# Designs tried in a protein design run: peptides against a protein of PDB entry 6J54. Part 120

Target 1, 223 residues: chain A of PDB entry 6J54
Amino acid sequence: NENLFASFIAPTMMGLPIVTLIIMFPSLLFPTPKRLINNRTISIQQWLIQLTSKQMMAIHNQKGQTWSLMLMSLIMFIGSTNILGLLPHSFTPTTQLSMNLGMAIPLWSATVFTGFRYKTKTSLAHFLPQGTPALLIPMLVIIETISLFIQPVALAVRLTANITAGHLLIHLIGGATLALLNINTMTAFITFTILILLTILEFAVALIQAYVFTLLVSLYLHD
Target 2, 42 residues: chain B of PDB entry 6J54
Amino acid sequence: QFQFTGIKKYFNSYTLTGRMNCVLATYGGIALLVLYFKLRSK

## One batch from the design tools (peptide; made by RFdiffusion4, then SolubleMPNN)

Design b2_p13_6_s4 (from b2_p13_6, 7 letters changed)
Fold by OpenDDE base, seed 3:
Structure b2_p13_6_s4 (fold): chain B 223 residues (1-223), chain C 42 residues (1-42), chain A 13 residues (1-13)
Amino acid sequence: as target 1 above (223 residues)
Amino acid sequence: as target 2 above (42 residues)
Amino acid sequence: TEVLTLLLLLESL
């Protein structure tokens, strides 16, 4: 069981934290464009960023569009880290709940505070749904306030749980395939096929969770 | 657009102002209750 | 209502 979670231990070399380098590594994969017509890889990256920015910022007004840079950087960071985490013997910082809480709590608080600053009446009104019977107002307001404070926790846990569960499942199925190679080659081939399908799914999950995380932050900003 | 008269104009669950006032009233009530229990404990 | 609908949709993912 210790070997199962060994991949989630923060790596250190000679007592020095390599985690900092791992977190900074995705930034090297997105170089700044220097030419009018860039390489195919950079052009594809820019195209993807433009598509995602158009989709996410379509909900927001001009004031909300100021968050575009932060939201796009967030989705690129989480997406790149999640994809890199699927490499063999890699460490994924997003599997650490502390990392995800460190992102979720400040972003959530920023969205809530911006809502209270610019749309105070609307933000306060969101604690009470429209058409609520008068007798249920106090209880529903309390529930809605609790729901608000659960949002950053749910945001962080969702990302952590999905990525961690995927890594664990890949590890378990991979270990099972290796164990079955010496026992039954046919069953090992079946489990290997499942492993391949699972890895493809985890690539999709990695991108989807990055998108969902960023989208939810954006939705909280919009209210 | 709803037309409310009297207290319902300020405390309703349909208008933005009414909803805001209801939320503020509930928070104020909770704060007063907490304050009451805090002062009672002393 | 739109945010709620989107949240319900996202929860299903």
Scores: peptide ipSAE 0.109, ipTM 0.824, DockQ to the pose 0.026
Fold by OpenDDE base, seed 2:
Structure b2_p13_6_s4 (fold): chain B 223 residues (1-223), chain C 42 residues (1-42), chain A 13 residues (1-13)
Amino acid sequence: as target 1 above (223 residues)
Amino acid sequence: as target 2 above (42 residues)
Amino acid sequence: TEVLTLLLLLESL
């Protein structure tokens, strides 16, 4: 069992945490454009950022669009870390629940507090769905309040669980393929094919989870 | 479209202000209950 | 309702 979770241990070198370097590494992959016409890679990156920005911020008003930088940086960070985490023998910081909670709780709290500050009436009214029977109002308000506090936890756990589960599955299938190479080559080939398909899926999941995380933060901001 | 009169004007589940007031009333009621039990226990 | 629907759909992911 230790072999399965060994990839999720925070790496250290000579007692120094390399995790900080791993977290900062994705920033090097997205340089700021300095030219009107950049290289093809940078142009594609900027184009993708613009597309995602337009899609994410389409829900928000001009005041909500002030969060565009934060949300875009968040999606780029989570997406890049998740994709890099799929590299062989790489450590994904987003598999750590502590990190995801560290991102989810502040962002969620910020969205909630900004909502209460600028849209107090709407935010308070959101605890009671429209058209509820009068007798159910107290119970429903309590449930909705509890639901609100579950949001950051669900946000963090969703990201952590999806990425971690994907990594575990890749490792398990990969280990199974290696074990079956000497036992049955045909079954090993099948498992290897599954591994390839799974890795492709995990690339998609990595991006989807990044998008979902940022989208939910955005939705909480919109209320 | 909804015309509310009396107490329903301020406490309803349809208008924004009414919903807000209902939420505040529920929180206030819960707070009062908690305070009551806290004071009673002492 | 739209936000709720989106949230429910996203919870399935």
Scores: peptide ipSAE 0.134, ipTM 0.828, DockQ to the pose 0.028
Fold by OpenDDE base, seed 5:
Structure b2_p13_6_s4 (fold): chain B 223 residues (1-223), chain C 42 residues (1-42), chain A 13 residues (1-13)
Amino acid sequence: as target 1 above (223 residues)
Amino acid sequence: as target 2 above (42 residues)
Amino acid sequence: TEVLTLLLLLESL
């Protein structure tokens, strides 16, 4: 059992946390443009960021558009870390629930407090849907309040569970392929094909989970 | 426009102000219940 | 309601 979860142990050298360097590494892959006409790679990156920004911020007013930089940095960070985590013998910080909670709780709290500050009446009214029968109002307000506090937990657990499950499946199928090489080469080939298809799926899941995480933070801001 | 009279003017599930007042009343009621049980335990 | 609808769609993915 420890062998399956060995890849999720935080790497350290001589008691120094290398995890901090791993978290900071994705930022090096996205350099800041200095020229009017940039290289093709930088131009593609900027184009993708602009497209995602336009799509995500379309639901927000001018006050909400101030969050564009933070939300774009968040999706780039989570997306890049998830993709880099699929490299062999790599450590993914997003598999750690503590890290995801560390991102989810402050961002969720900021969106909730921002809502109460600028749209107090609308934010308080959000706890009660329109047209609710009078007898169900107290119970529904309680349920909606509990639902609000589950949001940061669901945000963190969703990201952690999806990335962790993907890594576990790759390890299990990979281990099965190695075991079947000495037993039946034909079945080993089939299992290896499944492993390749699974890795492609995990690349897609890595990007989707980054997008979903950022989108939900954005939606909590808009309500 | 919804025309409400009496208590329904302040506590309704259709207007923004009415919904806000219902939420505040619910929280106030829960807080009073918690306070009552806390004082009764002494 | 819109957020809830989107959440249900995202849970299906």
Scores: peptide ipSAE 0.145, ipTM 0.822, DockQ to the pose 0.027
Fold by OpenDDE base, seed 4:
Structure b2_p13_6_s4 (fold): chain B 223 residues (1-223), chain C 42 residues (1-42), chain A 13 residues (1-13)
Amino acid sequence: as target 1 above (223 residues)
Amino acid sequence: as target 2 above (42 residues)
Amino acid sequence: TEVLTLLLLLESL
């Protein structure tokens, strides 16, 4: 049904893409602190950023910790866009595979190149797991090489699929609820309850996928 | 602690250097095979 | 191995 994918069409007004404005909108939700003691919302945001930053960057060396700003901005961007996408009649940019690939490929390539630059021996050694039997070495090196190139694709597809599937499910259950209102009110109430529970789950999924995306980029950096 | 003698010191799946050399050897072998087939096609 | 186990855990999500 064409109506299922209508919410995933890139919105345009008068032929001009407003997707750029939608992508830039989450930046307004994170104002820069201007005081020593900020308001409650900014203080909570800064606390969360510091907490996640300390947690994610603990595995990295000082050179890797230079990526903290980029990784924190990434998680805030993906997280905020995913949460805002759960608003009714909103367009979620992260449902577009092109956007997620646009984020995943450069970040992945940067992590791989930085790994080869600073940890050449360790990075090359990652193509062969420790303790591999001698006869399986050529095959496993090839598989690990292929696995490396699948990483950016898997990173983008995972985010896209999880967010898109969640939105589709909300749409389908919502549509079913509306259809059942005139057929069976009791069943419609049950489906509506499921819809509420599903939306709560999608809020969690939205944050988890943002975290997983950023974490995997961080892990690829550390190797 | 792993103790290897001979060629196993350079090519093993346990030490960091050994793993690196195995990877490089594998890539080198593949490159030589590709080169061989390219030259054979001529 | 730890990264691999974490990746497998994250893959299950």
Scores: peptide ipSAE 0.149, ipTM 0.832, DockQ to the pose 0.028

Design b2_p13_7_s1 (from b2_p13_7, 11 letters changed)
Fold by OpenDDE base, seed 3:
Structure b2_p13_7_s1 (fold): chain B 223 residues (1-223), chain C 42 residues (1-42), chain A 13 residues (1-13)
Amino acid sequence: as target 1 above (223 residues)
Amino acid sequence: as target 2 above (42 residues)
Amino acid sequence: DALIAQARLLYEL
């Protein structure tokens, strides 16, 4: 249905792409503080960043902790774009698989190459689990190699699928609610209740997917 | 932690070095097979 | 790898 996927089409104004402005907009929501004691909103924001930073970077060494800035910026970007995407008549860039692949593949490649660069022996050894019977070694190495290459795809598809499916479900149930208002008001009320619960869930999913995406990238770095 | 002798010292599934060597050997074998089939077709 | 597995399990829940 063309109407269902209309919200996923990249918006343009007279042929000029507005997508660039949409992608850059979340950056305006996170201003850099200039005071020792900031406003409540900025203080809460910094507190959240500090908590998530401590949690995610606790598993890394000093060399891995250099990725803290990038990983925190990533989670803030994905999280903010996902939340903003739940606004009515908004375009969510993270629903585009191309964008998510564009983030997943370079980050995955960077973590894998970093692992091979600094921990070559350990990284190569991860292709073979400990205690594997000798006869199964070649097959298992192949499987683990395939598993490695599936990681960026799984990372991108997970984010895309969760966000896209949520948006579609909200639109479908919302449309069904409007259609049922003229048929049966009682059933329309039930569907409306489900819609409210679903929207609350999607807010949580939006943040969770941002967290999981960043966490998995971080874990790939840790190996 | 594990004491292996002979070929098992270099190719085992328990030690880090042994696992690495097994992986390299597997990739080497695959590369040789691919090379063999490539040279056979030409 | 163990941490990744745990993260995957956490996400699937």
Scores: peptide ipSAE 0.077, ipTM 0.820, DockQ to the pose 0.025
Fold by OpenDDE base, seed 4:
Structure b2_p13_7_s1 (fold): chain B 223 residues (1-223), chain C 42 residues (1-42), chain A 13 residues (1-13)
Amino acid sequence: as target 1 above (223 residues)
Amino acid sequence: as target 2 above (42 residues)
Amino acid sequence: DALIAQARLLYEL
């Protein structure tokens, strides 16, 4: 049914892409602090950014910590877009595989290239796990090489699939709830309760996927 | 911590340098195989 | 019923 996927169509207004404005909208939710003691909202945001920054950048050296701004902006962008996507009749740019590939491929390539540039020995050694039997070394090196190139695809697909599947599930259960309103009110109430619980779960999933995406990029930088 | 002698000193799956050399050797071997098949096809 | 109606308004996709 075309109506099932209607929410995933990139919105346009008179042929002009509104998707650009939707992508830029989350930036308005995170204003720059201008005071020593900011308001409650900005203080909470800064506190959360500091906590996540300290947690994620703890595994990186001084050069890796230069990526803090990029990684924190990435998690805030993906997280905010995912959360905003759970609003009714909203379009989530992160449901588009092209969008997520556009983020994953450059970030992955940057992490891989920086790894080879500054830690060539360790980066090359990562193609062979420690303790591998000698007979399996050539095969495993090939597998690890293939695995490396799958990483950007896995990042993009994971984010896209999780967010898209969540939206589809909310849509389907919501549609089922509406259909059951005229058939069985009790069953409709149960389905609606499931919808609420699912929506709460999707809020968590939205944040988790943002965190996992950023974390994996960070881990690829570290490795 | 690991003490290797002979060729295992340079090609092992335990030390960092050994792992690197194994990876390079694998890529080199693949490159030579590809080169061999290309030259054979001529 | 009011909550169900709200759900209809919010998720009528």
Scores: peptide ipSAE 0.029, ipTM 0.743, DockQ to the pose 0.014
Fold by OpenDDE base, seed 1:
Structure b2_p13_7_s1 (fold): chain B 223 residues (1-223), chain C 42 residues (1-42), chain A 13 residues (1-13)
Amino acid sequence: as target 1 above (223 residues)
Amino acid sequence: as target 2 above (42 residues)
Amino acid sequence: DALIAQARLLYEL
């Protein structure tokens, strides 16, 4: 068990937490533009950010679009950390539930509080679906209230579980391929093919989970 | 538009105001129940 | 075989 989860232990060198440096590292991959006409790499990066921002913020009105910076920074952070975590012997901070809860709870609370502050009537009305039979109203309001409080937990657990499960599966199949190389090369080739397909899938999952996380936060903001 | 009369005008599951009032009524009812049990235990 | 060897090196490092 310790061998499987060794990659998920927070790395420390000389007793100092390197986790902080790992968390801060993705920010270096997104430099601020300094030129009127930037390099091709930076221009493509900015173009992608603009496309994602237009896609995600299209749901929101002018007031909701003030969150564009926060949501774009969030998706870039989670996406970059998830992709970097797929590198061999890399520590993925998003595999830690504490980190994901640390992101989910404040963002969720901020979206909920902003909703109650500016759209009090609509936010309160969301606890009761439209067209509910009168007898089911009290029970359904309670269920929707519980559902609201489960949202940040589900948001964090979804991200943690999907990334962690993917990493574990890559490690397991990777270990199996190495073990089978000395036993049967043909079966090792099959498992290696599965490993390649899985790694491609995990790259997609890494981006999708970042998108889903930010999209759900955005959806909660829209209410 | 929905035409509701009486109590259904204020407490309905179709209008925004009606839904809000239903939610507030449910929370108010729960709060009163909790208060009742709290006062009863004393 | 070369890809398998590279994968081996990546996971053994």
Scores: peptide ipSAE 0.023, ipTM 0.739, DockQ to the pose 0.014; fails the geometry check
Fold by OpenDDE base, seed 2:
Structure b2_p13_7_s1 (fold): chain B 223 residues (1-223), chain C 42 residues (1-42), chain A 13 residues (1-13)
Amino acid sequence: as target 1 above (223 residues)
Amino acid sequence: as target 2 above (42 residues)
Amino acid sequence: DALIAQARLLYEL
């Protein structure tokens, strides 16, 4: 089991935490364009950012669109870190619940406070669904209040669990494949095929989780 | 579309203001209950 | 709320 969770231990070299460098590394992959017509790779990257920004910000008004920079940076950060984490012998910071809570709690708090600040009536009204029977109002308000506070935890745990589970599965199946190479070549081939399919799936999951995380933050902002 | 009169005008689950008032009333009631039990225990 | 519910539903499925 020590080998199973070894990939989730924060790496250090000579007592210095390399985690900070790993967290900052994805920023190097997204250079700011300086030319009118950039290279194909940068152009595609900017195009993808524009597409995602248009899709996510379509829900928001002009006031909510001020969050576009934050939300787009968030999705790019989480997405890039998740994808880079699938590289062999790489450490994914998003597998750490502390990091995800560190992102979820402030963003959630900011969205909630922003909602109460600019849309006080609507935000307060969201604690009571429309058309609720009068007798259920007090209990439902309490439940919705509790639900609100669970949101940042659910957001962080979802991201952490999905990424961690994917890494664990890749590790387990990879280890099983190696163990079966000398025992049964046919079964090893099957497990290897499953590993390939799983890795492809995890690439998709990595992006989906980044999108879901950012989308939910966006939805909480919109209320 | 919904016409409410009397207390239902201010406390309803259909209008935005009514929902807000219901939420505030609920929180106020809970706060008063907590305060009551705290003062009673003291 | 409806959008959140739909998003959650899609994620859970």
Scores: peptide ipSAE 0.105, ipTM 0.823, DockQ to the pose 0.025

Design b2_p13_7_s2 (from b2_p13_7, 9 letters changed)
Fold by OpenDDE base, seed 4:
Structure b2_p13_7_s2 (fold): chain B 223 residues (1-223), chain C 42 residues (1-42), chain A 13 residues (1-13)
Amino acid sequence: as target 1 above (223 residues)
Amino acid sequence: as target 2 above (42 residues)
Amino acid sequence: SELIALAQLLYSL
C-alpha cells in the first residue's frame, strides 16, 4: 500500500532535501534564556530540563556529568521531533532508521570507549556477570560481547519501530474511520474514539521513547 | 566476603579483578584458537 | 461535521 508509507518518505522540494530544515525546526521551540526570570514557557522548559538532568545524571560522577548537556539536548531533540511528528502532514525524522542509527552508533561508541578509557577494569568485568558458574564463563562472555554490539542497533530500532508503528496505526485507524463513515456511523464513532485514545497514547510514547533512548545512552556511559 | 585461594584468586566470577581476568582469558583463548585454525589451514 | 474534520486531520498523520 503506497499510501500507507507516503508519510515516511523523506520530503524534498525541487530535488533538494528539506529534511535538514525539518530537523532544525525543533531548535526554534527552545529559545535561550535571556532574563533571570524568563517567560512561563521558558521557565517550564528549564525546570523540566533541570529535573530530568538531576534525575539522569545522579548516577554519574563528575566526569560523567560532563555529558549532561549532550544528553539533555538529545532528549529534547528526540522528544520534540517525536511530538511534532504527531502533527498532521508532518514528517518525523526519527521514523528514519538511518537518523536514529546516526545518533545511536556514535553515542554508543563514545560511551563504550569512554568506559574503557577511564574504567577499564569495570568495563571488562561487565562482560561477565557476577556469580557466573565457571563452566559457563566462556559462553557468557561471548554472549555479553554480542549483546554489547547489539546495543546501538537495539537503541535505534526501538526508537524507530515505536514511532513508526504509532504513526502507521494512527494512519490505519484514521483510514478505517473515514471508510466506516459511509458504512456504519456507529462503528465509525467507536473507531474514532479509539483513534483519539491512540493519539493520546502516542504522545506519551513519543516522550517515553525519547527518555528511554537518552537514559540508555546514559546508562551505557555509566556501565 | 569471598576468600579465594590459589588460581581462584585470579580467576573468579565474584571479584572485579577475577571477572576481568576471566574475560581476558576467554578472549585470549579465542584468539589462540583462531590463530591455530589459521595456521592449520596454511 | 466537526468530528469528520478532526478525523480527516488525524488521518493525515
Scores: peptide ipSAE 0.033, ipTM 0.750, DockQ to the pose 0.015
Fold by OpenDDE base, seed 5:
Structure b2_p13_7_s2 (fold): chain B 223 residues (1-223), chain C 42 residues (1-42), chain A 13 residues (1-13)
Amino acid sequence: as target 1 above (223 residues)
Amino acid sequence: as target 2 above (42 residues)
Amino acid sequence: SELIALAQLLYSL
């Protein structure tokens, strides 16, 4: 099983971390526009960013709209890294739990602290839902407090598990396809078709997980 | 409009202020319990 | 209520 997880090992060259370059590479795919009328590729990218920005920031007030740049950069980063990770023999940084925790914990902490700073009463009241019976108030406040601290963990684990599971399935079905080529070509063809469908699904999952991650961060900001 | 009198005015699950006070009271109670057990152990 | 509904939808994905 060591060979199965070999693709998740962080690559290094002469003791130097290549992972840093891999993380920075997606930034090269999204150049900043310099002209009023840009190329078709840049125009499509900017159009998509504007559409997603309008959808995500519609729930926020003027103070929350200042986070638009950060949230859009986050979705672009996670989305691009997840898609590039589906390339053959590629390393996906988002499969590393440490990477996702490194993003989730600071962003979650920032949203919680900003909530307490600007909307202290509303943030404190969020620990107790409206209409709660008096006898259940202490227990429910404790549960809601625990739920708050689980949020960054769930955010990181969800992204890690979905991307990692997708990679594992592609490797397993791919390996089965190669093994069946010498046994039964017809069965191998069916397995290969499933592999193609799975890869398409994983492309969709990669984008969805990027969106969900960013959306949840945005929702925590809105409270 | 909810009209609460007495203790229910400050501790209720319907008003924003009441909910906030309930949360603070819960945290305060837990903190006092932890402090009590810590002092009792010594 | 809206957040719970959204959370359920996101969890189903």
Scores: peptide ipSAE 0.106, ipTM 0.806, DockQ to the pose 0.024
Fold by OpenDDE base, seed 3:
Order: structure tokens, then C-alpha cells, then sequence
Structure b2_p13_7_s2 (fold): chain B 223 residues (1-223), chain C 42 residues (1-42), chain A 13 residues (1-13)
């Protein structure tokens, strides 16, 4: 089992943490544009950022659109780290719950505090859904408050669980494929096909989880 | 739009102000209960 | 709202 979870151990070299370099590496993949018409890679990246920004900021007013830079940087960071994590022998920082909590809790807190600062009445009213029977008001308010505090935890755990589960499944199916190569080549071929399909799925999951994480943060901001 | 009179004007689950007041009343009640039990333990 | 957003996202995919 140690070999199964070995890829999730924070890498160190000569006692020095390499995790900082791994976290900073995705930033090198998104250089700043220097020309009016950049190369195809940068143009595609900018197009994707503009497309996602238009979709995510459509629900926000002018004040909410101030968060566009933060949200776009967040989705780019999580998306890039998740995709890079699918490389062989790579370490995915988003598999660490501590990191995801470190992102989720501050962002959630910022959205909640922002809501209370600028939309106090609406934010307080969100603890009670419309049309609630009078007898259920106290209980429902309590449930909604609990639900609010579970949001950052659910946000972090969702990302961590999805990415970690994908990595584990790829590792297990890959290991099974290697083990079956000497036993039954036909079965090994089937498991290898499943592995390929799974890896394609994990690429999609990596991007979807980045988008969902950012979208939920944005949605909490919108309230 | 809803038209409420009396106490329902300030405490209702339909209007924004009414919902806010209900939430505040609930938190106030919980705070009073906690305070009561805290003072009782002394 | 979260479930609705998620449902819309899943439907759009």
C-alpha cells in the first residue's frame, strides 16, 4: 500500500522542499503576451481565458466583476496543476487536502464577508428560504447556518477526492495491466484499454473540477 | 408583492426584511439560551 | 443554487 500512496508524498530533495517549485511551475506555462498578435499557443490561451471569464462573470454585477482576475487565476492554477498531475511520476499539489483547504477557506471567507459587507440584508435573508412555514423557521435557519459552514469543507474535499480518486484508479488499473502482461495478454489489453479511457476521463475531470471549484466560489460571491 | 399587517409585517418568510428579522430573532433566541445556560452553570 | 448551477453545468457538458 505504500507504493500506492507514494505519489502523494510531498517530494523533497536533500531535505529541501521542492513543493514550492512544483506549485510555481504552472506559472511558466502562461507567459504574458508581448505582441499584438501572439503565437497560436498564447492566442488559444487568451481565447480560453476570455471565454471562461465571460461565462463566469455573466452572473455578476460591476462590483462582482472585480473578482474576475482572482477567479481566472484560480481556475488557471487549479486546472494547470491538475493536468500536470496526470503526467507520469508527477506530484499533484491539489491531492493534498491542506492545500485545497488553504484555498477554499480564505476564498469562502472572503465571499461571505463581502456579502455581509455590501449586501447585509440579502445575506442574512439567505439563511431562511422564502415561503418557509413559521414553525420550521428556527430549525431551518440552524440548518442553513450549518450548511454555510460546511461549504468550504465540501469545496476542498470535493476537489481533493476527485483528483485523488482519479490518481489512485489510474495507478491501480495500471498496476493490474502490468501484472496481467505475463499472465494473460488479452486481458491485459482489455485493462489497458480501460486505462486509456480512464486517463481521458481524468483529463476531463481535472478541468471540470477546476471549473466547478472556481464557479462555486463565484456563486458564493453572487449569493 | 405581499401585504402584511401587524407582526407579520416584520416577521415573515416572504419579504426580504421579514426573513432578515426572522433570522436575527432566531440568532437572538439562541444567544439568549446560551447565555441562560452559561449563567445557570455559575 | 449550487445544485442548480451544477445541474446546468452538467447539462452544458
Amino acid sequence: as target 1 above (223 residues)
Amino acid sequence: as target 2 above (42 residues)
Amino acid sequence: SELIALAQLLYSL
Scores: peptide ipSAE 0.048, ipTM 0.808, DockQ to the pose 0.022
Fold by OpenDDE base, seed 2:
Structure b2_p13_7_s2 (fold): chain B 223 residues (1-223), chain C 42 residues (1-42), chain A 13 residues (1-13)
Amino acid sequence: as target 1 above (223 residues)
Amino acid sequence: as target 2 above (42 residues)
Amino acid sequence: SELIALAQLLYSL
C-alpha cells in the first residue's frame, strides 16, 4: 500500500519543500492581459474566466460581487492545481486535506461572518427554515447549527476525497493493466481502455470539484 | 399575508423577524440550561 | 511496446 500512497507524500528535495514551488507554479500559466487583443490562448483564458465569473456571481448582489476576485482566483487555483496534478509524476496539493481545510475554513468563516455582519436578520433566520412547526423549532435550530459547522469540513473533505480517489483509481487500474499484460492481453486491453476513460473523467472531475468548491463558498456567502 | 397577533407576532416561523427571534430564544434557552446544569453540578 | 509505455505513463499519473 505504500506504493499507492507514495504519490500523495509532499515532495522534498534536500530537505527543502518543493511543494511551495508546486503551489506557486499554476500562477505562471495565467498571465495578466496587457493588450486589448491578446494571444489566442490568453483570450480564451480570459473569456473562460469571464464566463465563469458571470455565472458564479449572478446570484449575488453588488455587495456580494466584491468577492468575485477572490472566488475567481480560488476556482482558477484549484482547477489548475487539480489539472496539473493529473500529469505524470506530479504532486497535487489539493489531495492534502490540510490544504483544503486551510482554504475551506477561512473562506467559510469569512462568508458566515460577513453574513452575520451585513445580513444579521437573514443569517439568524436561516437557522430556522420557513414554515417549521412550532414544536420542532428548538431541535431544528440545533440541527441547522450543527449543519453549519459541518459545511467547512464537508467542503474540504469533498475536494480531498474526490481528487484523491481519482488518483488512486488511476494508479490501481494502471497497475492492474501492467500486471495483466503478461497474464491476459485481452483483459489488459479492456482495463487499459477503462483507464483511458477514467483519465478523461478525472480531468472533468478536477474542474468540477474546483467549480463546486468555489460555488459552495459563493452559496454560503449568499445565504 | 401573514397577520400574526400577540406572541405569534414576535415568535413565528414565517416572518424573518419571527424566525430570528425563535432562533435567539432557542439559543438563549440552551444557554440557560447549560448554565443551570453547570451551577447545579457545583 | 508502445502500449506498455503508454500504460506506464498513465500509471505514473
Scores: peptide ipSAE 0.028, ipTM 0.745, DockQ to the pose 0.015

